Peptides against a protein of PDB entry 5TUV. Designs and how they scored, part 54

Target 1, 107 residues: chain A of PDB entry 5TUV
Amino acid sequence: KEVIDRLRYLKAEIEDLELKERELDQQKLWLQQSIKNVMDDSINNRFSYVTHEDICNCFNGDTLLAIQAPSGTQLEVPIPEMGQNGQKKYQINLKSHSGPIHVLLIN
Target 2, 107 residues: chain B of PDB entry 5TUV
Amino acid sequence: AQECQNLEVERQRRLERIKQKQSQLQELILQQIAFKNLVQRNRHAEQQASRPPPPNSVIHLPFIIVNTSKKTVIDCSISNDKFEYLFNFDNTFEIHDDIEVLKRMGM

## One batch from the design tools (peptide; made by RFdiffusion4, then SolubleMPNN)

Design b2_p13_8_s2 (from b2_p13_8 with P3S H10V)
Fold by OpenDDE base, seed 4:
Structure b2_p13_8_s2 (fold): chain B 107 residues (1-107), chain C 107 residues (1-107), chain A 13 residues (1-13)
Amino acid sequence: as target 1 above (107 residues)
Amino acid sequence: as target 2 above (107 residues)
Amino acid sequence: EESEEGEPIVKTL
């Protein structure tokens, strides 16, 4: 019957899609490891920086802060809460495990 | 048949997941390319200048950029071990990661 | 990303 043939077709297609999804998952893992290896290379690490000019070209006006921290540093921005004076508190929490955090004022 | 409809829904769900994974892989590829281009740019620039950039004139990866109004008051509290940082703002701010910055730079 | 979003921002550098 046409329905049986359609069911067979759909099942076969789903099986092919499962294979494709697994392939993509493997490719992601390989690419993530590749990126890590490239970034951890001593020569690449030496040249892994941007300039103040680069930042100024990307953003206009206002106050720009650059926060440099070791890889693996955790960043948290909590939901703004009302302070005692009725003013909202906006916060950035940073936790480093492997070294100092450096803050630069760009403008 | 109901079974056919169920499989068609499942097929579509898998196709959407695959599309999302393909997009994520593309972003990772672009990140790797951007990083390599950044390193190449900096290597070339230092070769032309025959010197590294001055200290504190560059921002090493990984970093974030915080953008806020010039009127925003920023306070920074540092833990005794210097592993934890708390930034307090009296107004809203924007955060941009290094990946976004590299994109904006056209790397 | 903006600080006033409805959800907290959590990232790893």
Scores: peptide ipSAE 0.471, ipTM 0.902, DockQ to the pose 0.439
Fold by OpenDDE base, seed 5:
Structure b2_p13_8_s2 (fold): chain B 107 residues (1-107), chain C 107 residues (1-107), chain A 13 residues (1-13)
Amino acid sequence: as target 1 above (107 residues)
Amino acid sequence: as target 2 above (107 residues)
Amino acid sequence: EESEEGEPIVKTL
């Protein structure tokens, strides 16, 4: 039956797509590790910075905070909730596990 | 018939995921390139200046940029070990990661 | 990313 043949074809195609997806997942893992290795290199790490000028050129007219933290630092921005005064609360939670967090006012 | 339709939906779902993963891989490649370009720029600049930049003039990766109105009141609470930070804002803000900043810099 | 988004922002640096 045509339906049976279609089912068989679709199942086979899905299996091929599964293989492709797994390949992409592996490539992502490898690339992420590569990026980590490049960033963790002592020479690269020394030069892994931007300037105040760089930041100012990217953003205009507002208060700019730069938050530098160790790799693996967790950042959370909860959904704004209504405060006691009916004002929404906007928050950033940062948690580092390996070192201090540094905050710089850029503008 | 219904089984065929279900498999076709699954097929399409997988195709879309594959497309998304391919795009994400390209972004990671661009991130790595941007980082390498940043390092090269900084190395060249320091070589020409024959000195490193002042420590307070640079922001090391990883970092985030918080952008908010100049009228926004920002309160910060810090743990004793400086490992945990809580920022409170009385208005909305934008967060930009270092990857986005490097993109804006044209790296 | 905007703080007023309908979804919480969770990232790792």
Scores: peptide ipSAE 0.470, ipTM 0.902, DockQ to the pose 0.431
Fold by OpenDDE base, seed 1:
Structure b2_p13_8_s2 (fold): chain B 107 residues (1-107), chain C 107 residues (1-107), chain A 13 residues (1-13)
Amino acid sequence: as target 1 above (107 residues)
Amino acid sequence: as target 2 above (107 residues)
Amino acid sequence: EESEEGEPIVKTL
């Protein structure tokens, strides 16, 4: 009796959790679409930028590069491997599909 | 007994997954708020200045920030299709996305 | 994120 009751309880709880998970998945989808819509708005797009000062306030003491690219640009940093000179190669690969990439030196 | 144990493990797995999804949803909300605050700040600033900022003084979203030592040598090559960029560094570097930057800015 | 993390970094802007 006790085991049967426990099984029934657990099955019911799992069913409720499945519903909750589906609800969260739907909420995430809606929010992601909302963010896209907000960013794609012409007015918001015009004002979607940070300044050199903003970046300098976030980072100190080192060389800072800002790389701006179209949405959907792919960024890849491969695992550092030994180069022909015996030094590790540290690389960033960028591939844009829709427009140019811009690079700015901040400091 | 074994069936109860299996269901209890499944229940716990689902609870943890739900918790993770709730956290991810909260982060998306914060991202949207940060973006809206950025846009509002920039609109207000341009209204007060009665002019937009110079083109090379701002970094438009989406972007990444690369942080490296002042001693690091950076080489950049552009592919023939002009949509592919390769950065070579002689030492380690850090990458920060625009979302992280907005967080550091307190948006 | 650091370039020496031992795993490749893949992101989409």
Scores: peptide ipSAE 0.467, ipTM 0.902, DockQ to the pose 0.428
Fold by OpenDDE base, seed 2:
Structure b2_p13_8_s2 (fold): chain B 107 residues (1-107), chain C 107 residues (1-107), chain A 13 residues (1-13)
Amino acid sequence: as target 1 above (107 residues)
Amino acid sequence: as target 2 above (107 residues)
Amino acid sequence: EESEEGEPIVKTL
């Protein structure tokens, strides 16, 4: 009896948690769409930028590259492999589908 | 009973997933706020200056920042259409997205 | 994110 009651309780709780999880998933989707809509607004898009000063204030002492690309651009950093010269290859692969990529040296 | 234990494990897994999803939702909210604050800042700055910033002085979203040592050699291969970029580094680098930059800016 | 994390980094801008 006690075990059966515990099983029933746990199953009911899990069902409630499933509903909560689905609710959160929907909220995430709605918020993601909201963010997209805000960013795609013509006025917001006009002012959606940072300055060189902003970047320099966030990072110190090294070479800083800013890579601007269209939304949906794919970024890949493969696992470093040994090159022909015996050095590890550190790479960034960028693929845009909708427009050119722009690179800036920020230092 | 074994079945009770299995359901308790499942319950705990679901609770953890829910917690993670709640955290992710909060991060998305913060991203939206940060973006709105950025836009407001830039609008105000341009109004005060009575002009937009020079085109090459700003980095439009979306972007990434690559941080590497000043000693790092960087080679870049670009496709003819500038849709594909391959960066080669002789040493390690860090990548930061625009979201992280906005956080560091205090937006 | 560091380039040498042992896992490939894949992102969409």
Scores: peptide ipSAE 0.469, ipTM 0.901, DockQ to the pose 0.424

Design b2_p13_8_s3 (from b2_p13_8, 5 letters changed)
Fold by OpenDDE base, seed 5:
Structure b2_p13_8_s3 (fold): chain B 107 residues (1-107), chain C 107 residues (1-107), chain A 13 residues (1-13)
Amino acid sequence: as target 1 above (107 residues)
Amino acid sequence: as target 2 above (107 residues)
Amino acid sequence: DVPETGEPIKLTL
């Protein structure tokens, strides 16, 4: 009796948790769409930028590359492998499908 | 007994997923707030300056920041259409999302 | 001038 009751309780709780998880998934979807809409707004897009000063204040003492690319640009960072010269290869591959990529050196 | 244990494990798994989803949702909310604050800041700054910033002085979203040592040698190969970039580094680098940058900026 | 993508960037800084 106790085991059967526990099983029934756990199944009911799991069902409630499934509903909660679906609710969160829906909220995430709506929020992502909201963010997209806000960013795609013509006025907001015009002002959707950071300055060199902003970046320099975030990162001190290093070489900084700012890579502006369209949404959906593919970024690949291969696992560093030993090259033929015995040096590890550190690479970034970028592929855009919707527009040019722009790179700025911030120093 | 075994079925109860299996359901308890599943319950715990779902609870953890829900917690993770709640955290992710909160991060998205913060991203939206940060973006709105950025837009407002820039709009106000341009109004005060009575001019837009020079085009090469700003980085538009979406972007990433690559951070590496000043001693790192960076080689960049660009496709003819500027849709594909290959970066080669002789040392390690870090990549930061625009979202992270906005956080570091205190937006 | 900030080096921009118009040419291959070879950075040794």
Scores: peptide ipSAE 0.126, ipTM 0.882, DockQ to the pose 0.028; fails the geometry check
Fold by OpenDDE base, seed 1:
Structure b2_p13_8_s3 (fold): chain B 107 residues (1-107), chain C 107 residues (1-107), chain A 13 residues (1-13)
Amino acid sequence: as target 1 above (107 residues)
Amino acid sequence: as target 2 above (107 residues)
Amino acid sequence: DVPETGEPIKLTL
């Protein structure tokens, strides 16, 4: 009796947790859509920028490149391979499908 | 007994997933708040200055920041497909997304 | 020449 009751209780709790997980999944989707809508708003888009000062305050002493690209741009950083001269190759590959990529030197 | 143990393990797994999803939702909320704060800051700044910032003084979202040593040599090339960019570095670099930058800015 | 801060980096084909 006790084991059967425990099994029933655990099964019921798992079902409740499944419902909660699905609720959270839906909330995530709604929030993601909300963020997209806010970012795609014409007024918000006009003011969706950071300054050189903002970036310089976040990072100290190094060369900083800012790469602005459309949403959905593919970024690939291949595993460093040995070049013909025995030096490791460090690379970034960018592929845009919807517009130009802009590169700025910040520091 | 064994079935109860299996269900208890499953229950714990689901609880952990729920906790992770709750954390992810909180991060998305913070991202939305940060973006709204950025827009508000920029609107206020432009109103006070009575002019937009110079075009090359700002970086529009979405963007990434590449951080590397001042000694790093960077070669940038565009492929025959105008949407593909290749960056070659002679040393290591770090990549930071716009979300991380907004966090560092305290938005 | 390394472009000045804020200048776009010229990409070379």
Scores: peptide ipSAE 0.130, ipTM 0.884, DockQ to the pose 0.029
Fold by OpenDDE base, seed 3:
Structure b2_p13_8_s3 (fold): chain B 107 residues (1-107), chain C 107 residues (1-107), chain A 13 residues (1-13)
Amino acid sequence: as target 1 above (107 residues)
Amino acid sequence: as target 2 above (107 residues)
Amino acid sequence: DVPETGEPIKLTL
């Protein structure tokens, strides 16, 4: 009796959790579309930038590269391999399909 | 007994997924708020200055920030059309997205 | 946040 009651309870709870998960999935989808619409607006796009000062205030002491690229640009960081001189090679590969990439040295 | 244990494992898995989805949803909300605040800030600043910022003084979204030691040697290879970039580093680096930057800015 | 150097990263901006 106790095991049967526990099984029934667990099954019912799992069903409720499935409904909750689907609700969250829908909310995420709507919010993502909302963000896209806001970012694609011509006025918002015109003002969607940060300054050198903004970046410098966020990071201290290091070399900073700012990489501005179109949406959909692919960024790849391969697993570090040993170079010819026995040094680990750290790499970033960028590939854009829709427009040029811009790189700025901030610090 | 075994069926009950299997359902308890499934329940826990679903609860963890729901928790993760709730967290992701909160991040999207914050992203949207931060972006709107950024746009408002920049719009107000340009109105006060009666001019847009110089083109090379701003970084347009979307962007990333690469952070590395001042001692890191960075080599950059660029395609003729600026659609492909290859960065080589002799040391480790960090990558930060525009969302994180906006958070650090207090947007 | 994007993982630090040492792990393979594949992102789309």
Scores: peptide ipSAE 0.237, ipTM 0.887, DockQ to the pose 0.334
Fold by OpenDDE base, seed 4:
Structure b2_p13_8_s3 (fold): chain B 107 residues (1-107), chain C 107 residues (1-107), chain A 13 residues (1-13)
Amino acid sequence: as target 1 above (107 residues)
Amino acid sequence: as target 2 above (107 residues)
Amino acid sequence: DVPETGEPIKLTL
């Protein structure tokens, strides 16, 4: 009797959790679409930038490269391999399909 | 008994998954807020200046920041159309997305 | 935030 009641309770709770999970999935989709719509708005797009000062305030003491590229640009960082001179090679590969990539050096 | 234990494990798994989804949803909300705050800041700044910023003084979204030591040697190979970039570093680097930068800016 | 050098990274902007 107690086990049966516990099983019923757990099954009912799992069903409620399934509904909650579906609700969250739907909310995520709506929010993602909302973000996209806000970013794609012509006025918002015009003002969607940061300054050199903004970046310098976020990072101290290092060389900073700002890489601006269109949405959908592919970025690959391969596993570092040993070069011929015994130095590890660290690489970033970028491939854009929709527009040019812009690189700014920030010091 | 075993069925009850299996359902309790399943319940716990679903609860953890829901918690993760709630966290991800909160992150998306913060992204939207950060972007709106950025746009508002920039609109206000340009209104006060009565002019847009110089084109090379700002970094438009989407972008990434590559952070490396000042001692790091960086070589860049660019395709003719500027759609492909190959960066070579003689040392380690960090990559930060625009979302993280907006967070660091306090947006 | 993207993992540092040492791990393979493949992402889309």
Scores: peptide ipSAE 0.235, ipTM 0.887, DockQ to the pose 0.340

Design b2_p13_8_s4 (from b2_p13_8 with P3S E5T H10I)
Fold by OpenDDE base, seed 4:
Structure b2_p13_8_s4 (fold): chain B 107 residues (1-107), chain C 107 residues (1-107), chain A 13 residues (1-13)
Amino acid sequence: as target 1 above (107 residues)
Amino acid sequence: as target 2 above (107 residues)
Amino acid sequence: EESETGEPIIKTL
């Protein structure tokens, strides 16, 4: 029957898609590890920086803060809450576990 | 008929998920390329200058950029070890990670 | 990412 043939076709296609998805998952893991290895290389790490000019070229008109922190530093921006004076509070929370955080005012 | 419809829905879900994974993989590839290009640029620049940049003139990865109005008041609370930071803003701000910055730089 | 997104932003550097 046509329905049986369609079912067989769909099942076979789904099986192929499962294989493709697993392949992509593996590729992602390998690429993530590759990126980590490249970034952790001592020579690459020395040259892993941007300049103030680079930042200014990417953004204009407002105050720019650069926050440099060790890998693994946690960043949290909570939902803005109303203060006692009816003013909303906007916050950034940073927590590092491996070293100090550095803040640079760009403009 | 119902089984066929269920499998067609599953097929479509898997196709969309694969598409998303392919997109994410491409982003990772671009990240790696951008980082390598950044390192190459900086390495070449330092070779031409025959010296590294001044220590406070560059922003090392990983970092974030905070963009806010020049009128925004920013308060910062810092732990004694500089491992914890709390920023308070009286207005909205934007956060951009280093990956986005590298994209904007055309790396 | 905007601070006024309606959802908390949590990320790791």
Scores: peptide ipSAE 0.484, ipTM 0.904, DockQ to the pose 0.428
Fold by OpenDDE base, seed 1:
Structure b2_p13_8_s4 (fold): chain B 107 residues (1-107), chain C 107 residues (1-107), chain A 13 residues (1-13)
Amino acid sequence: as target 1 above (107 residues)
Amino acid sequence: as target 2 above (107 residues)
Amino acid sequence: EESETGEPIIKTL
């Protein structure tokens, strides 16, 4: 009896948790769409920028590159491999599908 | 019973997954707030200045920041496909997305 | 994120 009752309780709880998980998934999708809509708004888009000062306040002393690209641009940093000269290659690959990539030296 | 134990393990896994989803949802909320605050700041600043910032003084979203030593040699090449960029570094670097930058800015 | 992570970094802007 005790085992049967425990099984019933656990199954019911798991079912409730499944419902909660689906609810959270829907909330995530809704919020992601909301963020997209806010960013795609023409006025918000016009003012969606940071300054050189903003970046310099966040990072110290080293060379800082800002790379701006269209939404949806793919970025890949491969695992460093040994080059022909025996040195590790450190790379960033960028692939845009909709427009140019802009590079700015901050420091 | 073994069945009870199996369900208890499953219950715990689901609870942890739900917790992770709740955390991810909170991060998305913060991202949206940060973006809205950024837009508000910039609108106010441009109103006070009665002009937009110089084009080369701002970085538009979306962007990434690359941080590397001042001694690092950076080479940038554009492929025959003008939408593809390759950056080569002779040493290690750090990459930070715009979301992280907004967090560091306190937005 | 560091360039030496042991795993490739893949992101979409």
Scores: peptide ipSAE 0.485, ipTM 0.904, DockQ to the pose 0.427
Fold by OpenDDE base, seed 5:
Structure b2_p13_8_s4 (fold): chain B 107 residues (1-107), chain C 107 residues (1-107), chain A 13 residues (1-13)
Amino acid sequence: as target 1 above (107 residues)
Amino acid sequence: as target 2 above (107 residues)
Amino acid sequence: EESETGEPIIKTL
């Protein structure tokens, strides 16, 4: 039946797509590792920074905080909830495991 | 018939995921390029200046930028080891990662 | 990313 043939075709195509998806997953992993290696290189790490001017050129008019933290630092912004005083709570939670966090006021 | 429809839905789902993963890979490639360009820029700049920038004038990766109104009140609680930070804002804010900043810089 | 979203923001630097 045509339906049986269609089923076979679709199943075969899905298998091919699974292979393609796995290939992409591997490429992502490899590229992520490559980026990590490049960033962890001592020379690159020495020059891995932006300036205040760079930031100011990207943003304007508001208060700008730069938060520098070690790789692996966890950042959480909870859903704003109503506080006891009737205002929403806007928060940033940062947790580092390997070093101190540095905060700079840019603007 | 129903089985064919189910497989067609699954096929489309997989195709969409593959497309998304391809896009994500391109973003990672751009991230790596941007980082390398940043390093090259800074290295050249320091060579021209014959000195590194002042320590407090630069922001090392990884970092985030928090953008909020100048009227926003920001409170910060810090752990003794400076490994944990809690920021409280009385209004909304935007967070931008270093990757986005590099994009805005045109790296 | 905006602080007022429908879902919490969780990231790792």
Scores: peptide ipSAE 0.486, ipTM 0.904, DockQ to the pose 0.432
Fold by OpenDDE base, seed 2:
Structure b2_p13_8_s4 (fold): chain B 107 residues (1-107), chain C 107 residues (1-107), chain A 13 residues (1-13)
Amino acid sequence: as target 1 above (107 residues)
Amino acid sequence: as target 2 above (107 residues)
Amino acid sequence: EESETGEPIIKTL
């Protein structure tokens, strides 16, 4: 009897949690679309940039590259493998589908 | 008893997923706020300067920042259409997205 | 994110 009551309670709670999870999923999709709409706005897009100073203020002393690419550009960093010279290969692969990629050396 | 335990495990799993999703929603909200603040900053700055920044002095979103040692050798291979890039590094590097940069900027 | 991880880094800009 006590076990049966506990089972019933747990099943009911899980059902409520399922509803809550679906609600959160919907909210996420809505918010993602909202962000996209804000970024795609003509005026916002015009002012959607950072400066070299902004980047330098965020990072210290090393070589900083900025890579700007169109939305939807895919970036891949493969697991390092040994090269022909016995050195690990550290790579970045970028593929854009809608426009050119631009690279800037910041410092 | 075993069924109760199974449901309790499931309940805890769902609670954790819900917590994670709530956190992710908060991050998305912060991203949207940061972007709006960036746009406002830039609009104000351009108004004060009475001109837009030089084209090569700013980095338009979306972008990534690559941080590596000044001793790191970087090679870049570019496709003819500039849609595909391959970067080779002789040492490790860090990648930071525009979202993280905006966070570091305090937006 | 570090280049040397146990898994490949995949991102979409």
Scores: peptide ipSAE 0.481, ipTM 0.903, DockQ to the pose 0.435

